# Peptides against a protein of PDB entry 3T6J: the designs that were tried, part 180

Target 1, 375 residues: chain A of PDB entry 3T6J
Amino acid sequence: PIVESYIGFIESYRDPFGSRGEFEGFVAVVNKAMSAKFERLVASAEQLLKELPWPPTFEKDKFLTPDFTSLDVLTFAGSGIPAGINIPNYDDLRQTEGFKNVSLGNVLAVAYATQREKLTFLEEDDKDLYILWKGPSFDVQVGLHELLGHGSGKLFVQDEKGAFNFDQETVINPETGEQIQSWYRSGETWDSKFSTIASSYEECRAESVGLYLCLHPQVLEIFGFEGADAEDVIYVNWLNMVRAGLLALEFYTPEAFNWRQAHMQARFVILRVLLEAGEGLVTITPTTGSDGRPDARVRLDRSKIRSVGKPALERFLRRLQVLKSTGDVAGGRALYEGYATVTDAPPECFLTLRDTVLLRKESRKLIVQPNTRLE
Target 2, 372 residues: chain A of PDB entry 3T6J as posed
Amino acid sequence: PIVESYIGFIESYRDPFGSRGEFEGFVAVVNKAMSAKFERLVASAEQLLKELPWPPTFEKDKFLTPDFTSLDVLTFAGSGIPAGINIPNYDDLRQTEGFKNVSLGNVLAVAYREKLTFLEEDDKDLYILWKGPSFDVQVGLHALLGHGSGKLFVQDEKGAFNFDQETVINPETGEQIQSWYRSGETWDSKFSTIASSYEECRAESVGLYLCLHPQVLEIFGFEGADAEDVIYVNWLNMVRAGLLALEFYTPEAFNWRQAHMQARFVILRVLLEAGEGLVTITPTTGSDGRPDARVRLDRSKIRSVGKPALERFLRRLQVLKSTGDVAGGRALYEGYATVTDAPPECFLTLRDTVLLRKESRKLIVQPNTRLE

## One batch from the design tools (peptide; made by RFdiffusion4, then SolubleMPNN)

Design b2_p19_7_s1 (from b2_p19_7, 11 letters changed)
Fold by OpenDDE base, seed 2:
Parts: structure tokens; sequence; C-alpha cells
Structure b2_p19_7_s1 (fold): chain B 375 residues (1-375), chain A 19 residues (1-19)
């Protein structure tokens, strides 16, 4: 089998400033069948990047073909095992040298495994569909998240010699209609500038890319879904995201006004964006469980994903990218922290919902390190 | 989040991917 591994100070999610990597390592085996799907996604990446809601001037100048493989993890050491990885975690290197993507396939299998009777916060009519398509939708989401999420967008830079990697006279900020007024100086990085919000902000951007691009028929075709199946995968992917936004409240600490998990914060932000879109797209309804204790239900109107959800996400995602590209920390922080704020304000009453989420908390999922067999 | 330095069972990040 083809063996892949990495080790070192890689992920900075546990650093409050988003800069210091945690020591992490894994050993994994390539899943050839699933890797073939990701290779097809890579082959379409250059074209799919053009579907993202920002001008080409805010995208990489030159497409660098990355590697993308599905891996079955044999061993993992770290604070938590991910579902997907995009490395290196340096935007400048991603732009100039390229990157590698991986999906941890057997980790995903554990992540989406849920017994129907224990599946929380979904309508009964959605449970079977959710169970059926959660796995496939995860494959799509992870692929898009890593390859076209983390793998997309340009940082505007002025180097140590004063040269710009963009034309100051012709590049226009699509949000302001003006020339570019801010950029990264020599020595400045995404993490150094955006610090406390950098990790979660980037995860939010990547997740949003996944939701946005999964609507594209070519993406679903790459993964082998057509017709009703493709639409169900889309629906479940979006449904999973809005549900995840609710579940995210577990990782918010009201007393400290902070988030303990960057991806979950990102998912909450996306939920807030989609709730703000209104028009009945997303509804969270407090209920009473069979045990007489608080419960909740999340509804996503399938018919409004493209008409309401996509435009809302498009605007938000473009704004995320523009603020990232221009190094506009003030604007980026204002935007992101605004959506990341958790209060008990009506109609959602998120702090109250948090109590419900905690009450209905599922057991923590674990992965047991597998063995290999020679046959 | 619990750090598992090479344990036979590792905690899974809740439906998370990394960049």
Amino acid sequence: as target 1 above (375 residues)
Amino acid sequence: VEIVPGGKAVPLRPETVRG
C-alpha cells in the first residue's frame, strides 16, 4: 500500500493567537478508490475556482495543481483527529509553491456514524435521508473545503522591495468599488494579522466554499451523484451545516465570551448568516422531548437553498475573501465577531438553546487505531 | 480537547476538517 505520514508543529488551533503549532503526527494508507474522486476534483479545480464569488484578481495568479488523496489513518497523535487536511498552513506558500490535500476517510466514517434514535435536532422526515447521505455529503464537503476552500484566494502583498503582487491601479475592491487600500507587508501573515480570529475565520471561509460550490452539478458528478441523489447530497450537506451551527454552542463558553473550537465557531457563524437571510430558509424551533425536557428542531427549506441560501452565502463569502486578501483586520474582525456573538436575544435565544444543546449532548466520538492485513 | 499522544483510541473532532 501507499503510506503517507506527517509530523511536526502543524496546526495552530490551540494557540489563542493562531500562530504556534501543536505537535501532531499521523501514519495513513491511501484509499485508492476514494482518491480517484478527489483526483477528478483536482482536475476540475482550476475551472471551479472561477465559480467562486470574487474577481480573478482576488484569486491566485497561477493555478498550482495540488495533490489530493483519501487516507485511512493507522495512527494519529494530537489533541484531535481531523476529517481533512490542507498543508502547508502558510498562505504565501500555498500561493507560490502549492499545497497538498487529504481526506481522512476512516475518520469521516466515525464522524458521521450516528444511531437514528440518538440523532438530535432533526425532523423525523429528515433523519433517514440524513443518515443515508451524511457520509457522501461529508466527502463532498471535505473535498471542497480543503481543495477549493483553503486552496483558494490571494493575499495582496507588498514585498520588502516595495513591489506589489497586484496592479494597484487596476484592481478594484468589489465591496467598496475603490482601489485596494490595504495589503500585507513583508513579514506579515494571515495568522499574525488576524490573530485570535484567524483560524476560525479561515475555517468559516473554507466551509462556506464547500456549501457554495456543492451546488454546482459538476461537483456532484465528480463524486458520482446525479439527479435526485445529487439534490439529496446537497440538501444533507446544507442541513448538516446548519445543524452543526446549533451543535457548535457546546463549544462556546459564556463566562469567558469565547469559543473553544475554531471549526464549530465557524459553523455557528454560517448558521447566523443563513438565519439572517430569512425567508424561511432556516428555522430553529425549541420543543419538548419525550422525557419532558427541552429539545429543539432544525429545519432547512430545500426549495430555498439556491434562491435564498446561495445569494446570502455568496455575499458573505465574498466579503470574507476581500477582507482576507486586503489584510483588513478591522473590517474582518467586525464582520466575523458580529456573527460569532452569542447572546440570548430573541428570536433565537442562543444561550437558552445552548442549554438545550448541552442537555442533548451526544457521547464523544472516538476512533480506535486500526490494524492492517496482508492478503 | 484531550491530547492523545499516540494512544490506541483518539478523540475525534466533532465533524471537523483542518486547513
Scores: peptide ipSAE 0.022, ipTM 0.529, DockQ to the pose 0.258; fails the geometry check
Fold by OpenDDE base, seed 1:
Structure b2_p19_7_s1 (fold): chain B 375 residues (1-375), chain A 19 residues (1-19)
Amino acid sequence: as target 1 above (375 residues)
Amino acid sequence: VEIVPGGKAVPLRPETVRG
C-alpha cells in the first residue's frame, strides 16, 4: 500500500485570530479507486476554474496543478479529524508554489452512518434518497471544496517594491464597476487582515464553490454520475448543505453572540443566503415530533436549485471573492457577519430553532483507530 | 484549510470562539 503522512502546525481553527496553527499529524493509506476520480477532477480543474463567477483577473494568473489523493486514515493526532485538507494554508504559497489536496475517505464513511429512523429535520420522502446519495454527494463536495474552493482566487498584492500583481488601469471590480481601490500590502495575509472571520469566511467560500460547481455536468461525470443519478447527487448535496445550516445552530452561543465552529458558521451563512433568495427554494417548518416535543423540517425545492439557488449563490460567491481579492475587510466583515447573525426574528425564528436543534441532537460519534491487515 | 462533516457524525474541532 501507498502510505502518506504529514505533521506540523497546520490548521488555525483553534486560534481566535485565525493565525496560529495547531500541531497535528496523520498516517494514512491511499485509496486508489477514489484517488482516480480526484485525478480526473484535477485534470479538469483549469477549465472548471473558468466557470467560477468572477473575472479571470480575479483568478490566479497561472494554474498550478496540485496533487489530490483520497486517503484512508489509520491514525490522526489532533483535536479533530477533517474530511478533507488543502495545504499549505498561506494564500501566497498557494498562488506561487501550489498546494496539496487530500480527502480522508474513511472519515466521510463515518459521516454516512446515520440510521433512517434517527435522521432529523428531513421530510420522509427525502430520507431514503438522502441516505443513498449522502456519500457520493460528499465525495463531490469535498473534491470541489478543496481543489476549486480553497484552490481558487487571486489576492491583489502590492509588493515591497511597490509593484502590483494586477493592472491598476484595466482591472475592474465587477461589484462596483470601478478600478481596484484596495489590495494587500507587503506582509499582509488573508489571516492577518480578516483575522476572526478569516477561517469561517474561507470555508464559506469553499463550500459555496462546491454547491455552485456541482451543478456542472462535467463535474458529475468525473465522479461517475449521469442522468437521473447526477440530478439526485446534486439535490442531496444542496439538501445536505441547507440541513447543515440548521444543524449549525448548535455551535452558536447566543449569550456571547459568537460561533464555536468555523465550518458550521459557514454552512449557516449559506443557508441564510439561500433563504434570502426566496421563491420557495428553501423552507424550514417547525413541527411537533411524535414525542410531543418540538421538531423541524427542511425542504428544498429541487426545481428551483438552478433557477433560484444558483443565481443567488453566484452573486454571493462573487462578492465573497471580490472582497477577499481586494482585501476589503470592512466590506467582507459587513457581508459575512450580516449573514452570520442569529436572531429570533420571524419568519425563521432561528433562536427558537436552535432550541429544537439542541433538543434533537445526536450523540457525538468517535472515530476509533482501525485494525488493518494485508490480504 | 480543511472541511469537516456536519453535526455529530464525526469528531469536530474543539470549541473555538470566532467572529
Scores: peptide ipSAE 0.017, ipTM 0.571, DockQ to the pose 0.088
Fold by OpenDDE base, seed 4:
Structure b2_p19_7_s1 (fold): chain B 375 residues (1-375), chain A 19 residues (1-19)
Amino acid sequence: as target 1 above (375 residues)
Amino acid sequence: VEIVPGGKAVPLRPETVRG
């Protein structure tokens, strides 16, 4: 078997300031069969990057073809097992040296396991479709999230010698119409500047890229979906995200006004963006369960994903990238924390919904470390 | 990296073979 591994201080999710990496490592075996889809995605990456809602000047100067491999994890040492990985985490290294993507296939397989009777917060009419397409849609999302999410965008930098990695005279901020007014100075990094929101913000950007690009026919074709199947995969991917945004409330601590999980915070932010879009795109309805206790239902109007959802996400995603590229911490924090705020304000009453989410909380999934042998 | 919500790695048993 082809074995891959990594070890070191890699992910900073457990650092509230996003700076200090947690020591982790894994050993995995390449799943050749599952890697094929991701290889095709890589082959289209340069073109797909152009579909992202920011000017080329805000994208990497040079496309560096990354690796993307599906891995079956034999052992994983860390605080949590990811579905996918994009490394290195330093944006400057990503844009100058390149990066590697992996999908942890057997982790995804566990994530796909869903029992209909235990599936919360969905309309009955959506449950079967959700169960059917959750796996495939998640493959799409993870692939896009890692490769074109984390693997996209440029940081504007002034080096120690005073040189810029962008043309100050010609590059225009698409949000303001003006020249670039802020950037990263020597020694400044994404994490150092954006600190407490850095990890979650980046995850939000990556998740948003996934949702946005999954609408592109070429993406679905790469993953082998066409016609009605492709539309169902899109629908379920978006539905999963908005559901995840509701589930995210489990990871919010009202007393401390903080989030305990960066990805879940990101998903909540996306939910808020899509709710803000209005027009009946997303609806969360408090209900009463069969047990007589509080419940809720998330509804996503399929017919409004492209007409309402995509434009809203486009604008939001562009803003995320522009603020990231320019190192505009004040603007970025204002934007992100605004959407990440959890209150009990109507109509959503998120704090009340949180109680419902906690009441309906599912048991934590366990991933059994596999073994392998040569015969 | 996308962490699977609620995911936690556990060994099957101490005798789990790796490789």
Scores: peptide ipSAE 0.019, ipTM 0.529, DockQ to the pose 0.067; fails the geometry check
Fold by OpenDDE base, seed 5:
Structure b2_p19_7_s1 (fold): chain B 375 residues (1-375), chain A 19 residues (1-19)
Amino acid sequence: as target 1 above (375 residues)
Amino acid sequence: VEIVPGGKAVPLRPETVRG
């Protein structure tokens, strides 16, 4: 078997300022079959990057072909086991040297094991479809999230010598119609500038890229889905995201007005964006469960994903990228924290929904690292 | 990776993580 490993102070999710890495390490074995799918995605990455909703001037000048591998984890040391990884975390290095993408396949497989009777917040007619396509849709989402999410976008930089990596005279901000007014100076990084929102903001951008690009027929073809199956995978991917946005409320602490998990905050933000789009795209309905206690249902109108959802996500995703590229912390914080705010305001009453989410919380799954044997 | 009921809890990071 092909063995891969990584070790170091890598992820900064536990740092309130988003800068200091936590010690993490793993040893894993390459899953060749699943890696082949990601290799096909990599082969199409340059073309797919052009489908992202920002001008080429806001994309990397040169496409650097990354590695993308599916791994079965044998051992993992850290505070939590991820499903996907994109390293290094330094955006400057990603732009100049490239990056590596990893899917932790056996972690994903465990996460997909959901019993129908325990599946919360979905309509009954969606449950079977959700169970059937959750795994495949996750593979698509993880691939897009890591490769084309974290792997996309340009930071505007002025180097130590005063040179810019963009043409100040010709590059136009698509949101303002004006020339670029801000950028990263030498020594400034994404994490150093955006600090407390950097991790969640970037995860939100990556998740949004996944949802947006999964609508492209070529993406589904790469993963082997066509026709009705492709449409079902798309639907379940979007459905999973809006459901995750509701589930995210578990990780909000009202008394401290803060989020405890960056990815879940990101998913809540996406839910808010899609709710704001209106037109019946997403509906969250408080209900009463069979036990007589509060419950809720999330509904996604499949027919409105492309007509309502895509345009809303496009606008939002473009704004995320533009603010990131220009180092506009004030604008970025205002946008992101606006969508990340949790109140009890009608019609959603998110704080009330949070109580429902907590009430319906499933037992925590425990992952135990495997032993290997020679057969 | 196996799920063992009653074992020491190792938290899962949701779906995807920036490495």
Scores: peptide ipSAE 0.017, ipTM 0.550, DockQ to the pose 0.336; fails the geometry check

Design b2_p19_7_s2 (from b2_p19_7, 11 letters changed)
Fold by OpenDDE base, seed 5:
Structure b2_p19_7_s2 (fold): chain B 375 residues (1-375), chain A 19 residues (1-19)
Amino acid sequence: as target 1 above (375 residues)
Amino acid sequence: MRIVLGGPAVPLDLHTVRG
């Protein structure tokens, strides 16, 4: 077997300032079959990057082909086990030296084992479809998230010598129509500038890339889905995201006005964006469960994903990237925190929905990493 | 950067192989 590992101070999710890495390490075995799918995605990455909703001037000048591997994890040391990883976490290094992507396949596989009776917040007619396609759709999402999410976009930088990595005279900000007015100085990084929102903001951008690009037929073809199956995978991927946005409320602390999990905050933001799009795309309806207690249902109109959802996500995703590229912390914070705000305002009444989410959550259980044996 | 699973903590066996 091919063995891979990583070790070090890698992820900064536990740092309130988003800068200091937590010590993590894993040992894993390469899953060759699943890795082959990601290799096909990598082969199409340069073309797919052109489909992202920002000008080429806001994309990397040169595409650096990354390594993308599916891994079966044997052991993981850290505060949490991810489904996918993109490293290094330094955008400047990603831009100049490249990056590596991994999917922790067996972690994903276990997560897909959802019992129908325990599946909350979905309409009954969606549950079977969701169970069937959750796994495949998540593979698509993780691949896009890591490779084309975290792996995309350019930071505008002025180096120590005063040279810019972009043409100040010709590059135009697509949101303002003006020349670029802000950038990263030497020594400034994404994390150092955006600090408390850096992790969740980047996760939101990556998740949005996944949703946006999964609509492209070539992506689904790479993963082996065509026709009705491809449409179902798309639908379930988007459905999973809007559901996740509701579930995310568990990780909000109202009394402190803060989020305790960066990815969940990101998913809530996406839900807010798609709700704002309106036109019946997403509907959250408070209900009463069979037990007589509060419940809720999330509905996604499949027919409006492309017509309503895609344009809304396109605009939002472009704004995320432009603000990131230009190092506009004030603008980025205003945008992101605006969508991340949780109130009890109608029609959604998110604080009330949070109570429902908390009521419907399962008891905490731990991931077990047993000893490996040869049989 | 990484993507993590959502939802409540559930007992998981990391030695489960993808089917």
Scores: peptide ipSAE 0.007, ipTM 0.392, DockQ to the pose 0.087; fails the geometry check
Fold by OpenDDE base, seed 4:
Structure b2_p19_7_s2 (fold): chain B 375 residues (1-375), chain A 19 residues (1-19)
Amino acid sequence: as target 1 above (375 residues)
Amino acid sequence: MRIVLGGPAVPLDLHTVRG
């Protein structure tokens, strides 16, 4: 078998300031069969990057073909086991040296296991569809998230010699219509500038890329979905995201006004964006469960994903990227924290919903060491 | 950067086949 490993101070999710990496490592075996889908995605990456809702001037100057491999984890040392990874984490290195993507296939496989009777917050009519397509939709989302999410975008930089990596005279900020007014100076990084929101913000950008690009027919074709199946995968991917946004409330601490998990915060932000889009795209309805206790239902109108959801996400995602590229911390923080704020304001009453989420939460899953068998 | 499904604590029984 082909063995891959990594080790070191890699992810900064546990640092409130996003600066200090946690020591992490894994050993994994390449899953050749599953890697083929991601190879096809890589082959289309340069074209798909052009579909992202920002000007080419805000994208990497040169496309650097990354590696993308599906891995079966043999051992993982860290605080959490991801479904996918994109490294290195430094944006400057990503844009100048390239990056590697991995999907942790056996992690995904475990994540796909869902018991219908335990599936919370979905309409009954959606449960079977969700169970059927959760796995495939996750494959799509993870692939896009890592490769085209984390793997996309440019930071505007002025180096130590005063040179810019962009043409100050010609590059226009698509949000303002003006020339670029801010950038990263020498020694400044994404994490150093955006600090407390950096990790979650980037995860939000990557998740948004996944949702946005999964609407592209070519993406679904790459993953082997066509016709009604493709539409169902899209629907379930979006449905999963909005559900995840509700579930995310578990990881909010009202007393401290903080989030305990970057990805969940990101998913909540996306939920807020899609709720803001209105027009009946997303509806969260408090209900009473069969046990007489509070419950809730999330509804996503599939007919409005493209007409309402996509434009909303497009605008939001563009703003995320522009603010990231220009190092506009004030604007970025205002935008992101605005959507990340959890209040009990009507109509959503998120703090009340949080109580429901906590009441309905599943037991924390324990990841045990994998069993490896020679077959 | 990475995507984490189910949050920081997901009970996963990972099975790996080594061929």
Scores: peptide ipSAE 0.019, ipTM 0.458, DockQ to the pose 0.093; fails the geometry check
Fold by OpenDDE base, seed 1:
Structure b2_p19_7_s2 (fold): chain B 375 residues (1-375), chain A 19 residues (1-19)
Amino acid sequence: as target 1 above (375 residues)
Amino acid sequence: MRIVLGGPAVPLDLHTVRG
C-alpha cells in the first residue's frame, strides 16, 4: 500500500482569531480507485475554474496543478477528523507555490452511516434516496470543496515594493462596476484581515463552490454519474446542505450571539441564502413527531435547483469572492454576519427551530481506529 | 483548510483498510 502522512500546526478553527494552528497529524493509505477520480477532476480543474461566477481577473493568474489523493485514514491525532483537506492554509502560498488536496474516504463512509429510522428532518420520500446517494454526493462535494473551493480565487496584493499583482487601470469590480479600490498590503493575509469570520467565510465559499459546480455535467461524469443518477447525486448534495444548515443551529449559542463551529455556521449561511431565494426552493416545516414532541421537515424542490437555487448561489458566491479578493473586510463582514444572524423572526423562527434541533439531537459519534490487513 | 462533518453521530469504527 501507498502510505501518506502529515503532522504539524495546520488548522486554525479552534483559535477565535483564526490565526493559531492546532497541532494535528495522520497516517493513511491511498485509495487508488477514488484517487483516480480526483486525478480526473484535477485534469479538468483549469477549465472548471472558468465556470466559477467571477471574472478571470479575480482568479489565479496561473493554474498550479495540485495533487489530489483519496486516503483511508489509519490514525488521526487532533480535535476532529476532517472529510477533506486542502493545504497549505496560506493564500499567498496557494497562489504562488500551489497546494495539495486529500479526501479522507473512510471518514466519509463513517459519517453517512445512519439508520433510516434515525434520519431526522427529511421527508419520508427523500430518506431512501438520501441514504443511497449521501456517500457519492459527499465524494463530489469534498472534491469540489477542496480543489475548486479552497483552490480558487485571487487575492489582490500590493507587495513591499509597491507593485500590484493586478492592473489597477483595467481590472473592474463586477459588483460595483468600478476600479479596484482595496487590496491586501504587504504582510496582510486573509486570516489577519478577516480574523473572526475568516475560517467560516472561507468554508462557506468552498461549500458554495461545491454546490455550484456539482451542477456541471462534466463534474458528475468525472465521478462516474450520468443521467438520472447524476441528477439524484445533485439533488442529494443540495438536500444534504440545506439539512446541514438546519442542524447547524445546535452550534449556535443565543446568549452569546456566537457560533461554535465554523463549518456549521457556513452551512447555515448557505441555507439562509437559499431560503432568501424563495419561490418554494427550500421549505422548513415545523411538525409534531409521533412522540407528540416538536419535529421539523426540510424540503428542497428539485425542479428549482437550477432555475432558482443556482442564480441565488451564483450572486452570493461572486460577492464572497469579490470581497475576499479586494480585502473588503467591512463589506465581507456585513454580508456574512447578515446571513449568519439567528433570530426567531417568522416565517423560519430559527430560535424555535433550534430547540427542535436540540430535542432531536443524536448521540455523539465515537470514531474508532480501523483494523488493517495487508493482502 | 478542511471540510469537517457535522450532524447526527453514532459510535462507529472505521472500515478495515487493506494494503
Scores: peptide ipSAE 0.017, ipTM 0.422, DockQ to the pose 0.075; fails the geometry check
Fold by OpenDDE base, seed 3:
Structure b2_p19_7_s2 (fold): chain B 375 residues (1-375), chain A 19 residues (1-19)
Amino acid sequence: as target 1 above (375 residues)
Amino acid sequence: MRIVLGGPAVPLDLHTVRG
């Protein structure tokens, strides 16, 4: 078997400023069968990057073919086990040296063992479909998130010698119609500039890339889905995201006006974007459960994903990228914190919904890593 | 950067990887 491992200060999610890495490590074995799907995705990556909703001038100058493997984790030491990883966590290095992607396949498989009776906040008619396609849809989402999410976009940089990595005279900001007014200076990084929102903002961008590109037929074909199955995978992927946005409220602390989990904050932001799109795309309805306690239902109109959802996400995703590329912290913070704000304003009443989410919260489970043997 | 699964931690049934 092929063994993969890493160890060191890797992820900065536990740092309030998003800069200091947590010491972590894993040992895993390559799943060759699942890795073959990701290899096909890598082979199409350069073409798929062109489908992203920003000008080529805001994309990396040169496509660097990354490594992407599916891993079965044997052991993971850290504060949490991810579903996928893109490393290094330095955008400058990703642009110049390349990156590696991994999907932790057995982590994904276990996450979906949700019993139908325990599945919260979905309509009854969606539950069976959700259970059936959650796994496959998540494989698609992870692949897109890591490879084409974290692996996409350019930072505009002025180096120590004063040289720019973009043409100041010809590159136009698609949001303003003007020349580029801001960039990263020598020594400035994504994390150093965007600080407290950097991790969550980037996760939001990557998740949005996943949702946006999963609509592309070539992506579904790469993963082996066609026809009605492909449409169901798309639907469940989007449904999972809007549900996750509601579940995310667990990780918000109203008293401190802060989020305790970057990915969950990102998913809430996406939910807000899709709710703002309106037209009945997403609805959240407070209900009463069979136990007489508060409950809620999330509904996604599958017929409006392409007509309403995609354009809304396109505009939002473009704005995220443009603000990231230009190092516009003020604009980026205003945009992101605007969508990340949790209030009790109607019609959603998110603070009230948070109480419902907390009430329906499952008991915290520990991830147990049993002893394994190679056979 | 990484995707973190939402929801409760689940026991990792680490399937025996046949090499």
Scores: peptide ipSAE 0.015, ipTM 0.424, DockQ to the pose 0.083; fails the geometry check

